# Peptides against a protein of PDB entry 5ZKO, part 86

Target 1, 44 residues: chain A of PDB entry 5ZKO
Amino acid sequence: SASNPRKFSEKIALQKQRQAEETAAFEEVMMDIGSTRLQAQKLR

## One batch from the design tools (peptide; made by RFdiffusion4, then SolubleMPNN)

Design b2_p27_5_s3
Fold by OpenDDE base, seed 5:
Structure b2_p27_5_s3 (fold): chain B 44 residues (1-44), chain C 44 residues (1-44), chain A 27 residues (1-27)
Amino acid sequence: as target 1 above (44 residues)
Amino acid sequence: as target 1 above (44 residues)
Amino acid sequence: FEAELQRREEEIAELEKKLEEERRRRE
């Protein structure tokens, strides 16, 4: 049926969005850790 | 405490691994769907 | 021919179900 290609494309788009969100969340955590380490080093 | 950076790095490594596994699983299912569709079209 | 098309459509539907189940397990 002609509806199947659209559903698959939507699933691919949603998966790509999820991957981008997970990457952004990871980068945020890494920045927070990096900032905290840098602050701790400045206090030594 | 000096142990926090190691735990964070492990959590991050696990998150990256999960993201890679999720991507691979999605790509596998999409390839299977694509192959099955192509086979069905060749029969038409 | 029709029976083979039906089998391929059923296989696509099963793969779509597996994809949805995998997505739900990650929520």
Scores: peptide ipSAE 0.077, ipTM 0.505, DockQ to the pose 0.018
Fold by OpenDDE base, seed 1:
Structure b2_p27_5_s3 (fold): chain B 44 residues (1-44), chain C 44 residues (1-44), chain A 27 residues (1-27)
Amino acid sequence: as target 1 above (44 residues)
Amino acid sequence: as target 1 above (44 residues)
Amino acid sequence: FEAELQRREEEIAELEKKLEEERRRRE
């Protein structure tokens, strides 16, 4: 199997994209949980 | 459980660090595989 | 590598579950 450096670069780029998407999803959920807890506190 | 925004920020920071470490490890392994294959090709 | 990604995806899913549980407590 020819070591295709382009395939490695593409795999790294795809991985970086997945990491960015995962980070965005994590930040969104954490923000939603934080907002939700703050709202619940105001209702008590 | 008090929603501590600082804990969320710390968790996000830790997650980003783990993502960076994983990327570095991936790049290192891919480079090593690429180099090894190139060396094997030169020996054939 | 793939196992660590899966662990992080599972962490997101658990946080989404906690969000949904918290929403359900407010209804």
Scores: peptide ipSAE 0.091, ipTM 0.525, DockQ to the pose 0.021; fails the geometry check
Fold by OpenDDE base, seed 2:
Structure b2_p27_5_s3 (fold): chain B 44 residues (1-44), chain C 44 residues (1-44), chain A 27 residues (1-27)
Amino acid sequence: as target 1 above (44 residues)
Amino acid sequence: as target 1 above (44 residues)
Amino acid sequence: FEAELQRREEEIAELEKKLEEERRRRE
């Protein structure tokens, strides 16, 4: 059906968005850990 | 424990590797679909 | 001072736990 290409492109876009959100969440946690470790190091 | 920084860096490296593998798998699927669509278009 | 160091070490442990939980959700 002619609607399959659009639905497929939408699924790809959603998957790319999800992957980008997962990357951003990982980077945020890594920055938080890095900041906290730097603070703990300043306290030693 | 002094081993925590190494284990943490290893966990980050593994996560980056997995993310790269997921990206590569996604790109492969996208190329396959692109090729299939191009073939289907040539048959019309 | 030691109490603040301990709080920061606990915060690192909680962030590492969240990171591991997110990893498990993607596996």
Scores: peptide ipSAE 0.082, ipTM 0.510, DockQ to the pose 0.019; fails the geometry check
Fold by OpenDDE base, seed 3:
Structure b2_p27_5_s3 (fold): chain B 44 residues (1-44), chain C 44 residues (1-44), chain A 27 residues (1-27)
Amino acid sequence: as target 1 above (44 residues)
Amino acid sequence: as target 1 above (44 residues)
Amino acid sequence: FEAELQRREEEIAELEKKLEEERRRRE
């Protein structure tokens, strides 16, 4: 049915959004790690 | 501080959980596509 | 559609690899 392609495209769009949110969350973690390491280095 | 490694490990664990949830969502979509294609083939 | 899903799964797997590499750098 012509409705299924639209539903599939919506599913892809939702997954793209979720993946972007996941990437942003990873980048935040990596930034926190980098900042913590830099702070630890400054204390030595 | 010894607390930061635990917080980072917790963040990593949470991200791994999110990734597993996203993978499962992709698998569900692919199953839906496969089922739809099989149904379309049976109607021919 | 399937090719796009596969690309997204590969991107997730790459992210998992980066997380594991970063964990290993802290051990």
Scores: peptide ipSAE 0.107, ipTM 0.556, DockQ to the pose 0.044

Design b2_p27_5_s4
Fold by OpenDDE base, seed 4:
Structure b2_p27_5_s4 (fold): chain B 44 residues (1-44), chain C 44 residues (1-44), chain A 27 residues (1-27)
Amino acid sequence: as target 1 above (44 residues)
Amino acid sequence: as target 1 above (44 residues)
Amino acid sequence: FLERLEEREREIAELEKKLEEAKREEE
């Protein structure tokens, strides 16, 4: 299929969205781990 | 299975590796797009 | 002690689930 620049820009946008979603999910996990660690420290 | 803090650190490391691999794959696609555009410009 | 251990195991299982969700969103 002809390399349509519109399709490339769309693929780039979708890839950026996926990366942002994955980053956000990773940050959420990191926050939860941080919170769990902080709670565990408060219980000591 | 006992919550081993090592398993969290390992999971975080694996997640960071995946993010890096995805970023590298995205950069490769961007380079290919850039090269294709440059080639198309040279043929004009 | 056992109740606190079980609570921590639940929290960890939830974090593992969220990490696996993040993995699926990347794919």
Scores: peptide ipSAE 0.083, ipTM 0.576, DockQ to the pose 0.063
Fold by OpenDDE base, seed 5:
Structure b2_p27_5_s4 (fold): chain B 44 residues (1-44), chain C 44 residues (1-44), chain A 27 residues (1-27)
Amino acid sequence: as target 1 above (44 residues)
Amino acid sequence: as target 1 above (44 residues)
Amino acid sequence: FLERLEEREREIAELEKKLEEAKREEE
């Protein structure tokens, strides 16, 4: 079956979207770490 | 609750893994596109 | 397409660097 190039383009677009979502989730985790450190410093 | 930095490191590691898996899936799609183009050229 | 792959590889390398930084700060 000739794999329709349109389906490949859709898969690539979905992968780019997931990458952006993962980057955003990473930034959230880093922000939480930063906030935790700031809180620990205030308690000293 | 002091968010344990270990849990953040685990989340970051999981995100790295997902991103690598997505990159591998992207490379697979690109290889399929390349193979399809080569097949189309051989039929001309 | 290759440019997008290279971008993803750079982002993975950045995540690796930040993970290693986070581990050093836990010690």
Scores: peptide ipSAE 0.122, ipTM 0.605, DockQ to the pose 0.066; fails the geometry check
Fold by OpenDDE base, seed 1:
Structure b2_p27_5_s4 (fold): chain B 44 residues (1-44), chain C 44 residues (1-44), chain A 27 residues (1-27)
Amino acid sequence: as target 1 above (44 residues)
Amino acid sequence: as target 1 above (44 residues)
Amino acid sequence: FLERLEEREREIAELEKKLEEAKREEE
């Protein structure tokens, strides 16, 4: 069955998009943790 | 339960490693498809 | 935060599954 390279290239493009979205979501989480730590220090 | 930031940083490092491994595996598949196409062209 | 981490762990597992399917279609 001819694994249509077009289907693979489309899968890779979609995966790269998801990886970028996951990285952005991660950075957002790290910023949220950083802000939470800063707030906890201000209370202290 | 103190969500130990150390455990989060370790989970993130592992996630980044998995993303890199997935990317490498897709690149390998794309190279194999490319070689298969080249072989098919040589047989025509 | 933990909910978002669990969501991304699920997304990674779905990608790993699709990669394994792609490898089996090549072979």
Scores: peptide ipSAE 0.118, ipTM 0.589, DockQ to the pose 0.024
Fold by OpenDDE base, seed 2:
Structure b2_p27_5_s4 (fold): chain B 44 residues (1-44), chain C 44 residues (1-44), chain A 27 residues (1-27)
Amino acid sequence: as target 1 above (44 residues)
Amino acid sequence: as target 1 above (44 residues)
Amino acid sequence: FLERLEEREREIAELEKKLEEAKREEE
């Protein structure tokens, strides 16, 4: 069905938001990994 | 199963690639919609 | 740490699923 460009742009805005949320979740995990690695290094 | 943090970082690198590909696909579709809209405007 | 990592991995997988559903609704 001819999805109105306005509905498409809205769907993509939501998609971009999800991508940003996934990226933020990744950065948080990478920070946790970095912290854990630093702790493991201090235990040696 | 204990997914090693190294496997997680690899999965996220692949996800970032997918996000970039999806963004590129969106930009292509937006350009196509823009072209179609311009054509429809010229037909009026 | 591993529990948080698994939680984030699940959250990302859920977001990926929702993204794939949104793409299929656009076709």
Scores: peptide ipSAE 0.111, ipTM 0.603, DockQ to the pose 0.048

Design b2_p27_6_s1 (from b2_p27_6, 17 letters changed)
Fold by OpenDDE base, seed 5:
Structure b2_p27_6_s1 (fold): chain B 44 residues (1-44), chain C 44 residues (1-44), chain A 27 residues (1-27)
Amino acid sequence: as target 1 above (44 residues)
Amino acid sequence: as target 1 above (44 residues)
Amino acid sequence: MYQQRLEQREQEIAELEKKLEEKKKEE
């Protein structure tokens, strides 16, 4: 039975979800870094 | 207990690794799509 | 980074699936 093309749309959808989650995680890390930098500046 | 990298550099390194893994997974999906496209062209 | 590209490829796949289904009905 040939590779069901329906599997590719599902693979793409899953990959989009993963990329969105990774982007959100990256933004969280960047916010944490920004907050830490701001705190360090206030201590000077 | 999720690996919570203590250092921001470690958080960034982990995020870069995840992004590289997601890129590799994306490339795999694109190869699968390319093969399907080639098959579709052969059926024309 | 690749979301727009993924969306474009999803549309391309859907078009190919449609064309393949049409060809199978002509056989």
Scores: peptide ipSAE 0.126, ipTM 0.551, DockQ to the pose 0.022
Fold by OpenDDE base, seed 1:
Structure b2_p27_6_s1 (fold): chain B 44 residues (1-44), chain C 44 residues (1-44), chain A 27 residues (1-27)
Amino acid sequence: as target 1 above (44 residues)
Amino acid sequence: as target 1 above (44 residues)
Amino acid sequence: MYQQRLEQREQEIAELEKKLEEKKKEE
């Protein structure tokens, strides 16, 4: 079946969305680490 | 509750896994596009 | 995309864990 180019555009759009969600999740983890670092510094 | 550093290592490991899965999904999409392109060339 | 940055943060966490463990031994 001719893979409809429309389906490829949709797949690419979905992939970009997933990448954005993964970036947001990464940033959340980084914020958690940053907060823990600050707490560790306050304990010193 | 002190965010346990062990949980951060687990979060990072999970994030690496998700990024690998997203990369694999991207490669799959690119293979689909490549195969379709080859098929379209054979029809010419 | 962020694997290297994640690895750097893992190292920072491991260093913080080590410092916390050292502090607990001094107390």
Scores: peptide ipSAE 0.161, ipTM 0.562, DockQ to the pose 0.018
Fold by OpenDDE base, seed 3:
Structure b2_p27_6_s1 (fold): chain B 44 residues (1-44), chain C 44 residues (1-44), chain A 27 residues (1-27)
Amino acid sequence: as target 1 above (44 residues)
Amino acid sequence: as target 1 above (44 residues)
Amino acid sequence: MYQQRLEQREQEIAELEKKLEEKKKEE
């Protein structure tokens, strides 16, 4: 049976969610690096 | 226990890997949509 | 990173669904 295009809208929505989660994880890593940089600056 | 990357460089490398995996998953969705478009064109 | 591209593909899907529905009404 031909792949139903309505299922692709669902796949796209799931992919948007995954990309948002990966962006949040990246921001968390960058905040940790920023905090470490601030701590290193306070030790000068 | 989830192996927490000990170094920031390892955290960044892991995040780059995740972003590459998300890009590959996005491309897979786009190929599937492209196949459906080709099928819809054949039904004209 | 690809939000605009995803939105364009969602629109393309909706247009394909509409065309398929129109073809089914002509049969």
Scores: peptide ipSAE 0.117, ipTM 0.535, DockQ to the pose 0.020
Fold by OpenDDE base, seed 4:
Structure b2_p27_6_s1 (fold): chain B 44 residues (1-44), chain C 44 residues (1-44), chain A 27 residues (1-27)
Amino acid sequence: as target 1 above (44 residues)
Amino acid sequence: as target 1 above (44 residues)
Amino acid sequence: MYQQRLEQREQEIAELEKKLEEKKKEE
């Protein structure tokens, strides 16, 4: 479908939002791993 | 909840999948923009 | 953007799982 530049700007904005959500999810996983690392260190 | 390392591996796998999907979506948007740019060039 | 980092963290998780399992066997 011939999407116009206005729709492209919208697609880019949505993609930036998704990328931000991906980053937040990655950071959450990294925090969980950090907590696991701390737990593993306490068992050493 | 004390999620175990196995659940973290699962979270990492899901995050890799999300990242691949977001990359594909970004490439699709860029292709659409590229096609529109080409169309605009043909009208000049 | 994060593929290599995710792979490194996956390896770290596997190492932590192994270490935790070894500690449980020592108990």
Scores: peptide ipSAE 0.172, ipTM 0.575, DockQ to the pose 0.021

Design b2_p27_6_s2 (from b2_p27_6, 13 letters changed)
Fold by OpenDDE base, seed 2:
Structure b2_p27_6_s2 (fold): chain B 44 residues (1-44), chain C 44 residues (1-44), chain A 27 residues (1-27)
Amino acid sequence: as target 1 above (44 residues)
Amino acid sequence: as target 1 above (44 residues)
Amino acid sequence: MFEKQLEEREKEIAELEEKEKRAKEEE
């Protein structure tokens, strides 16, 4: 199988995109948890 | 808004699943690169 | 390339689960 460095670069680029999307989704979950906790603390 | 700790646990569980899928996809990419590099080295 | 960043995110998720567990113990 010819080393297709172009195919590996495409796989790495796709993995970087996935990592950025999952990081954004993680930050959204954290913000939702933090916001809800802050609201609960203000109501106590 | 009532703190829905159950909804946060569901969000965290989904994020863990996504992280496991991201890890598996990364390991597959690295294995493919490693295997191709090893094959190229054996042919030189 | 991404192993360190995945490990960091795993630590952040584990810290969140501990915080969630503590919040459920306070209810």
Scores: peptide ipSAE 0.113, ipTM 0.594, DockQ to the pose 0.172
Fold by OpenDDE base, seed 1:
Structure b2_p27_6_s2 (fold): chain B 44 residues (1-44), chain C 44 residues (1-44), chain A 27 residues (1-27)
Amino acid sequence: as target 1 above (44 residues)
Amino acid sequence: as target 1 above (44 residues)
Amino acid sequence: MFEKQLEEREKEIAELEEKEKRAKEEE
């Protein structure tokens, strides 16, 4: 058994949470870019 | 031209930095697990 | 188990780099 499997499991769970938060922030940036491009196309 | 291409490039660059930081944090967790496993194997 | 997660993150980084390049070409 790894000396602290529970502690590693907790670290992995926290890392997955941070990855999900970062993915949400990425999607927000891309949505902002996409929305701005779509608005610019409609004005053309 | 997108209304603020420079502002979007800046947002993308900041997001790339976050992704790199999260990747590094993930690799650190995996290295710690790997090192612990290797130590446990040497003690068997 | 984690190799797929690393591969996914590498793909997301590569996609951002391509988008960064396109955004700079539009500047």
Scores: peptide ipSAE 0.111, ipTM 0.595, DockQ to the pose 0.074
Fold by OpenDDE base, seed 3:
Structure b2_p27_6_s2 (fold): chain B 44 residues (1-44), chain C 44 residues (1-44), chain A 27 residues (1-27)
Amino acid sequence: as target 1 above (44 residues)
Amino acid sequence: as target 1 above (44 residues)
Amino acid sequence: MFEKQLEEREKEIAELEEKEKRAKEEE
C-alpha cells in the first residue's frame, strides 16, 4: 500500500497556500479597519 | 459616516472561524499521514 | 505551528502599524 508521500506533500502544499490566502485576507481586513480609524481621526 | 465597528468585528470573527477551519483541515492531513506511517510500521 | 505563525504575523503587522503611526505623527 504505497504511502504516496508525493500525495501528502501536495496536500500539505495546498494547505500552506490556503493558510497564506487566509492570512492575506486577514491583513486586508485589518488594513481596512486601520484606514477607517485613521480617517475618523482626521475628520475629528 | 458611521464606522460600523460591528461590521469589522463580524469580519474579524468570520476570519478567525476560517483560520480555525484551516487549522482543523491541516490537523486532519497530519493525522492521515501519521496513521499511514503507523500502518506501514505495523505491516513491517 | 501555524497558529504561532499567525500570531507572529499579527504582532508584526501591529508593530508595523504602530511604527507607521509614529512616523506619521513625526512628519
Scores: peptide ipSAE 0.097, ipTM 0.591, DockQ to the pose 0.076
Fold by OpenDDE base, seed 4:
Structure b2_p27_6_s2 (fold): chain B 44 residues (1-44), chain C 44 residues (1-44), chain A 27 residues (1-27)
Amino acid sequence: as target 1 above (44 residues)
Amino acid sequence: as target 1 above (44 residues)
Amino acid sequence: MFEKQLEEREKEIAELEEKEKRAKEEE
């Protein structure tokens, strides 16, 4: 049925959104670690 | 402060969990696409 | 397509954990 390709495209689009959200969360963790390291260097 | 490393380890562990969930969701999407392609081949 | 990006992120996380482990060994 011609409806299945659109449903898969929608699932793939949702998966790309999840990857973008996970990437943003990863970048936040990295930034927090980097900020803490920078603060520890400034106190030294 | 010695509490920050544990907070980062916990954030990293949570990030690994999110990656595992995203991987599982990706595999599900790929399986659905594969199944639909196989069904379309069987109907020709 | 996404598997390669996930594998890259897993490597980045593993590198961070190694850096964190080294920082704890220096204290």
Scores: peptide ipSAE 0.110, ipTM 0.586, DockQ to the pose 0.187

Design b2_p27_6_s3 (from b2_p27_6, 15 letters changed)
Fold by OpenDDE base, seed 4:
Structure b2_p27_6_s3 (fold): chain B 44 residues (1-44), chain C 44 residues (1-44), chain A 27 residues (1-27)
Amino acid sequence: as target 1 above (44 residues)
Amino acid sequence: as target 1 above (44 residues)
Amino acid sequence: MFQAQLERREQEIAELEEKLKKEEEEK
């Protein structure tokens, strides 16, 4: 059935989007933690 | 900026939960793709 | 902390894309 590659490509595209969103959220968390650590180090 | 270890731990815990949810969704997609491919191969 | 898991999922996506490309080339 020729429709399988299209369904797979759509599923892969969705997973790439989710991965990008997860990466961005991780980077935001790490930036917040890093900024707070840097501020704490500057106050020492 | 008080080093709020609790805020960091909460942010990390939330990110771990998100990552687990995205991993579960990814694995579901991979299983669906794998199953469909295996079925397509059996029909040949 | 989570980079290794992100990289793993990226590799799995890339493998799926390669499989799809091969299936398109066989048509």
Scores: peptide ipSAE 0.178, ipTM 0.605, DockQ to the pose 0.186
Fold by OpenDDE base, seed 2:
Structure b2_p27_6_s3 (fold): chain B 44 residues (1-44), chain C 44 residues (1-44), chain A 27 residues (1-27)
Amino acid sequence: as target 1 above (44 residues)
Amino acid sequence: as target 1 above (44 residues)
Amino acid sequence: MFQAQLERREQEIAELEEKLKKEEEEK
């Protein structure tokens, strides 16, 4: 059915969005860790 | 501060869960595509 | 396409875990 390719494309687009959101969340955690390390180093 | 590692570990655990959900959603899409291809092949 | 993205995320998680471990050891 011609409707299946469209539904798959929508699911793939949603999955790509989810992946982008998770990437952004990883980057935030890495920045928090990096900032904490830099602060600890400045206090030594 | 000792609280920072705990908060980071909680964030990492959440991201691992999200990755597992992402994988499951990807596998569902691939199964749907595979099933559709198999059905199309059976009709040929 | 998605498989390569999943593998990248696994590597990112491993890097975060290593960074977390190093932060705990430096205390």
Scores: peptide ipSAE 0.141, ipTM 0.570, DockQ to the pose 0.173
Fold by OpenDDE base, seed 3:
Structure b2_p27_6_s3 (fold): chain B 44 residues (1-44), chain C 44 residues (1-44), chain A 27 residues (1-27)
Amino acid sequence: as target 1 above (44 residues)
Amino acid sequence: as target 1 above (44 residues)
Amino acid sequence: MFQAQLERREQEIAELEEKLKKEEEEK
């Protein structure tokens, strides 16, 4: 049935987008923590 | 300087919540793909 | 903490793409 592959490809594409958004949000949180830690070290 | 460990703990908690939500969404997509594949196999 | 879980999901997506490609080649 020709219809199933296209539906799967759309679901995979949506999941890749969510993964990219989650990765970007994780990197932002880690950068904020790292930056604040570096600032605290410079003030000592 | 009160490095707010509380603000970092809140950011980490928020990221853990996001990760749990994205995991649930991933599992739902995988279940839908698996169910559709199983149905296609039963119709052959 | 979360990098290993992201990498696992990426691998599972790649396996799904390979399965999709094989189903298209069988037509």
Scores: peptide ipSAE 0.176, ipTM 0.601, DockQ to the pose 0.186
Fold by OpenDDE base, seed 5:
Parts: C-alpha cells; structure tokens; sequence
Structure b2_p27_6_s3 (fold): chain B 44 residues (1-44), chain C 44 residues (1-44), chain A 27 residues (1-27)
C-alpha cells in the first residue's frame, strides 16, 4: 500500500522544528530568570 | 530591586500556552499516522 | 518542569522515525 511515508516524514520534520523553537524559547526564559536572580544576589 | 516577577510570570504563561498548542499538534500527527495504519490494515 | 515533556516528545518522535524506517524496509 502506497502509504505516503513522505507526508509523515514532512509532518515529523515540522514537529521537530516546533520542538526546537519551544526549547529555545524555554532556554531564553530560564536565562532571563537566572540573570535577574544573579543580579539580585550581587546587590544584597 | 524591583524584580518584575510579573514579566517572568507572563513569559512562563506564554510558554505554557505554546507547549499546549504544540502538544495538540503532536497528538494530531500521531492520530493521523495511527488512522492511516489502521486503514492500510483494513485494505489487506 | 518542561524539560521532561520535551524529552518525552523527542522519544516519541524517535519511535515514529523508527516505525517509518521499518515500514520502508518491509516494501
């Protein structure tokens, strides 16, 4: 059966891209929080 | 130091929303693959 | 908290890629 493995491969590739974008956005938030925490500790 | 916990809370809330949307998209892809497999099995 | 969810999705993607590879080898 010509299941279009190509269409599923394209959907998986798109999902990997979205996951990478989510990871990057999460890391940015965590870095911002970490930097602010470090600055607050230096001012005490 | 007025750490704006509000700004970080807003960033975290937006990240949670993004993750929920991408989870829904991922589940849709998984359901499409599962349905295609089931259809292919019924045609054999 | 979110890292464990990302790792789970990565594992599920890897399982899908393995299934696709097996389906291509069975043709």
Amino acid sequence: as target 1 above (44 residues)
Amino acid sequence: as target 1 above (44 residues)
Amino acid sequence: MFQAQLERREQEIAELEEKLKKEEEEK
Scores: peptide ipSAE 0.177, ipTM 0.602, DockQ to the pose 0.183

Design b2_p27_6_s4 (from b2_p27_6, 14 letters changed)
Fold by OpenDDE base, seed 2:
Structure b2_p27_6_s4 (fold): chain B 44 residues (1-44), chain C 44 residues (1-44), chain A 27 residues (1-27)
Amino acid sequence: as target 1 above (44 residues)
Amino acid sequence: as target 1 above (44 residues)
Amino acid sequence: VFELQQQRRDEEIAELEEKQKEAEAKE
């Protein structure tokens, strides 16, 4: 059925988008933790 | 700032929630792929 | 844990790409 390849491409694109969004959110959390750690070290 | 640990705990909790939601979405897609594969094997 | 989740998604994407190729070959 000609619709199946397109449905797989849509699912692949969605999973790649989720992967990018999780990576960005993880990097943001790690940056915030790193910045706070650096600030705490400077106050020492 | 005393608010930073609380804000970090909130961000970590949100990240854990996202990870759980994405694990559930992954398991759903993998089940659909597995079911389709099993059906295709039964039809041979 | 994050790295393991990213690996699981890479495996899922690879399986979806295989299924896409199998579907294209059956057209």
Scores: peptide ipSAE 0.366, ipTM 0.716, DockQ to the pose 0.291; fails the geometry check
Fold by OpenDDE base, seed 5:
Structure b2_p27_6_s4 (fold): chain B 44 residues (1-44), chain C 44 residues (1-44), chain A 27 residues (1-27)
Amino acid sequence: as target 1 above (44 residues)
Amino acid sequence: as target 1 above (44 residues)
Amino acid sequence: VFELQQQRRDEEIAELEEKQKEAEAKE
């Protein structure tokens, strides 16, 4: 049935979007922690 | 600054919540795929 | 933990791509 391949492509696209959003949020948290650590080292 | 550790702990907690939600979504999709495979085998 | 979550998503994407290919072959 012609609708099945398009339903899988939609699920794949949604899962790739979630992956990108979680990666961006993780990188932001790690950058903030790294910047705070660097500032604390400069004040010591 | 004493506010930074609390802001980081909040960001980490939100990231852990997101990871738990994504794990639940993954398990649901994998179960649906497994069920579809089992149904296709029963109809053959 | 993050790396394990990335691996699970890659496995799910690979299985969805396999199912897409199986659906295209049965059409």
Scores: peptide ipSAE 0.364, ipTM 0.715, DockQ to the pose 0.292; fails the geometry check
Fold by OpenDDE base, seed 4:
Structure b2_p27_6_s4 (fold): chain B 44 residues (1-44), chain C 44 residues (1-44), chain A 27 residues (1-27)
Amino acid sequence: as target 1 above (44 residues)
Amino acid sequence: as target 1 above (44 residues)
Amino acid sequence: VFELQQQRRDEEIAELEEKQKEAEAKE
């Protein structure tokens, strides 16, 4: 059925989007932790 | 600021929750793909 | 943990891309 390739493309696009969003969220958390750690070290 | 560790722990907890939800979604999709593949093989 | 999750998503994307190619070849 001609609708199957489109369903896969939509699922692939959704998973790539989730991957990018979670990568960005992880990087933000890690940068925040790193920045706070660096600030705490500078205040010693 | 002493509030930052709590904010980080909360952000990490939310990120871990997201990771668990995405793992569950992954397992569901992979089971559906596997089941569809197995059905397609049985129909040959 | 994060790297393992990224790997699982890469595996899922690769399998979906294979399925897409198999579906296109059956049209």
Scores: peptide ipSAE 0.366, ipTM 0.716, DockQ to the pose 0.291
Fold by OpenDDE base, seed 1:
Structure b2_p27_6_s4 (fold): chain B 44 residues (1-44), chain C 44 residues (1-44), chain A 27 residues (1-27)
Amino acid sequence: as target 1 above (44 residues)
Amino acid sequence: as target 1 above (44 residues)
Amino acid sequence: VFELQQQRRDEEIAELEEKQKEAEAKE
Protein backbone atom coordinates (compact mmCIF):
# COMPACT_ATOMS: atom_id res chain seq x y z
CA SER B 1 0.00 0.00 0.00
CA ALA B 2 1.78 3.09 -1.34
CA SER B 3 0.71 5.36 1.56
CA ASN B 4 2.10 3.20 4.39
CA PRO B 5 5.82 4.23 4.37
CA ARG B 6 4.81 7.91 4.40
CA LYS B 7 2.42 7.36 7.33
CA PHE B 8 5.20 5.70 9.32
CA SER B 9 7.61 8.55 8.54
CA GLU B 10 5.00 11.07 9.75
CA LYS B 11 4.45 9.10 12.99
CA ILE B 12 8.22 8.82 13.59
CA ALA B 13 8.66 12.56 13.04
CA LEU B 14 5.77 13.36 15.41
CA GLN B 15 7.19 11.07 18.11
CA LYS B 16 10.68 12.61 17.79
CA GLN B 17 9.07 16.06 18.09
CA ARG B 18 7.20 15.03 21.27
CA GLN B 19 10.46 13.65 22.68
CA ALA B 20 12.25 16.95 22.06
CA GLU B 21 9.38 19.03 23.51
CA GLU B 22 9.25 16.95 26.70
CA THR B 23 13.01 17.12 27.10
CA ALA B 24 12.90 20.90 26.73
CA ALA B 25 10.01 21.20 29.22
CA PHE B 26 11.81 18.95 31.72
CA GLU B 27 15.03 20.95 31.40
CA GLU B 28 13.11 24.22 31.90
CA VAL B 29 11.48 22.94 35.10
CA MET B 30 14.81 21.64 36.41
CA MET B 31 16.55 24.95 35.61
CA ASP B 32 13.80 26.93 37.37
CA ILE B 33 14.06 24.71 40.46
CA GLY B 34 17.86 24.92 40.36
CA SER B 35 17.91 28.72 40.03
CA THR B 36 15.44 29.16 42.90
CA ARG B 37 17.47 26.82 45.08
CA LEU B 38 20.65 28.74 44.26
CA GLN B 39 18.97 32.07 45.09
CA ALA B 40 17.70 30.69 48.41
CA GLN B 41 21.24 29.51 49.24
CA LYS B 42 22.69 32.97 48.44
CA LEU B 43 20.20 34.59 50.86
CA ARG B 44 21.34 32.40 53.78
CA SER C 1 9.99 34.17 46.48
CA ALA C 2 6.74 33.01 48.12
CA SER C 3 4.98 32.57 44.74
CA ASN C 4 7.68 30.26 43.37
CA PRO C 5 6.84 27.04 45.30
CA ARG C 6 3.23 27.15 44.06
CA LYS C 7 4.33 27.84 40.48
CA PHE C 8 6.83 24.99 40.68
CA SER C 9 4.22 22.59 42.08
CA GLU C 10 1.90 23.58 39.22
CA LYS C 11 4.69 23.07 36.64
CA ILE C 12 5.53 19.66 38.14
CA ALA C 13 1.84 18.68 38.12
CA LEU C 14 1.51 19.71 34.45
CA GLN C 15 4.65 17.72 33.61
CA LYS C 16 3.22 14.63 35.38
CA GLN C 17 -0.04 15.05 33.46
CA ARG C 18 1.88 15.29 30.16
CA GLN C 19 3.80 12.13 31.05
CA ALA C 20 0.53 10.28 31.73
CA GLU C 21 -1.02 11.48 28.45
CA GLU C 22 2.06 10.43 26.48
CA THR C 23 2.04 7.04 28.19
CA ALA C 24 -1.56 6.58 27.05
CA ALA C 25 -0.65 7.70 23.50
CA PHE C 26 2.30 5.26 23.48
CA GLU C 27 0.06 2.36 24.57
CA GLU C 28 -2.48 3.26 21.86
CA VAL C 29 0.18 3.39 19.10
CA MET C 30 1.72 0.11 20.26
CA MET C 31 -1.72 -1.54 20.29
CA ASP C 32 -2.44 -0.23 16.77
CA ILE C 33 0.92 -1.55 15.51
CA GLY C 34 0.25 -4.90 17.20
CA SER C 35 -3.25 -5.12 15.70
CA THR C 36 -1.92 -4.28 12.21
CA ARG C 37 0.76 -6.95 12.60
CA LEU C 38 -1.80 -9.53 13.71
CA GLN C 39 -4.08 -8.68 10.77
CA ALA C 40 -1.15 -8.96 8.33
CA GLN C 41 -0.29 -12.39 9.79
CA LYS C 42 -3.91 -13.59 9.40
CA LEU C 43 -3.87 -12.60 5.71
CA ARG C 44 -0.76 -14.74 5.02
CA VAL A 1 10.26 8.45 35.47
CA PHE A 2 11.53 10.78 32.72
CA GLU A 3 14.24 8.32 31.63
CA LEU A 4 11.70 5.46 31.45
CA GLN A 5 9.44 7.60 29.26
CA GLN A 6 12.36 8.46 26.95
CA GLN A 7 13.15 4.73 26.70
CA ARG A 8 9.53 3.88 25.79
CA ARG A 9 9.60 6.48 23.02
CA ASP A 10 12.90 5.15 21.70
CA GLU A 11 11.35 1.64 21.58
CA GLU A 12 8.28 2.97 19.74
CA ILE A 13 10.45 4.90 17.25
CA ALA A 14 12.53 1.75 16.61
CA GLU A 15 9.36 -0.32 16.01
CA LEU A 16 7.93 2.35 13.67
CA GLU A 17 11.24 2.40 11.75
CA GLU A 18 11.11 -1.41 11.44
CA LYS A 19 7.50 -1.20 10.20
CA GLN A 20 8.47 1.49 7.70
CA LYS A 21 11.25 -0.76 6.36
CA GLU A 22 8.86 -3.74 6.16
CA ALA A 23 6.34 -1.59 4.26
CA GLU A 24 8.98 -0.32 1.81
CA ALA A 25 10.11 -3.90 1.14
CA LYS A 26 6.48 -4.94 0.31
CA GLU A 27 5.91 -2.18 -2.23
Scores: peptide ipSAE 0.366, ipTM 0.718, DockQ to the pose 0.293; fails the geometry check

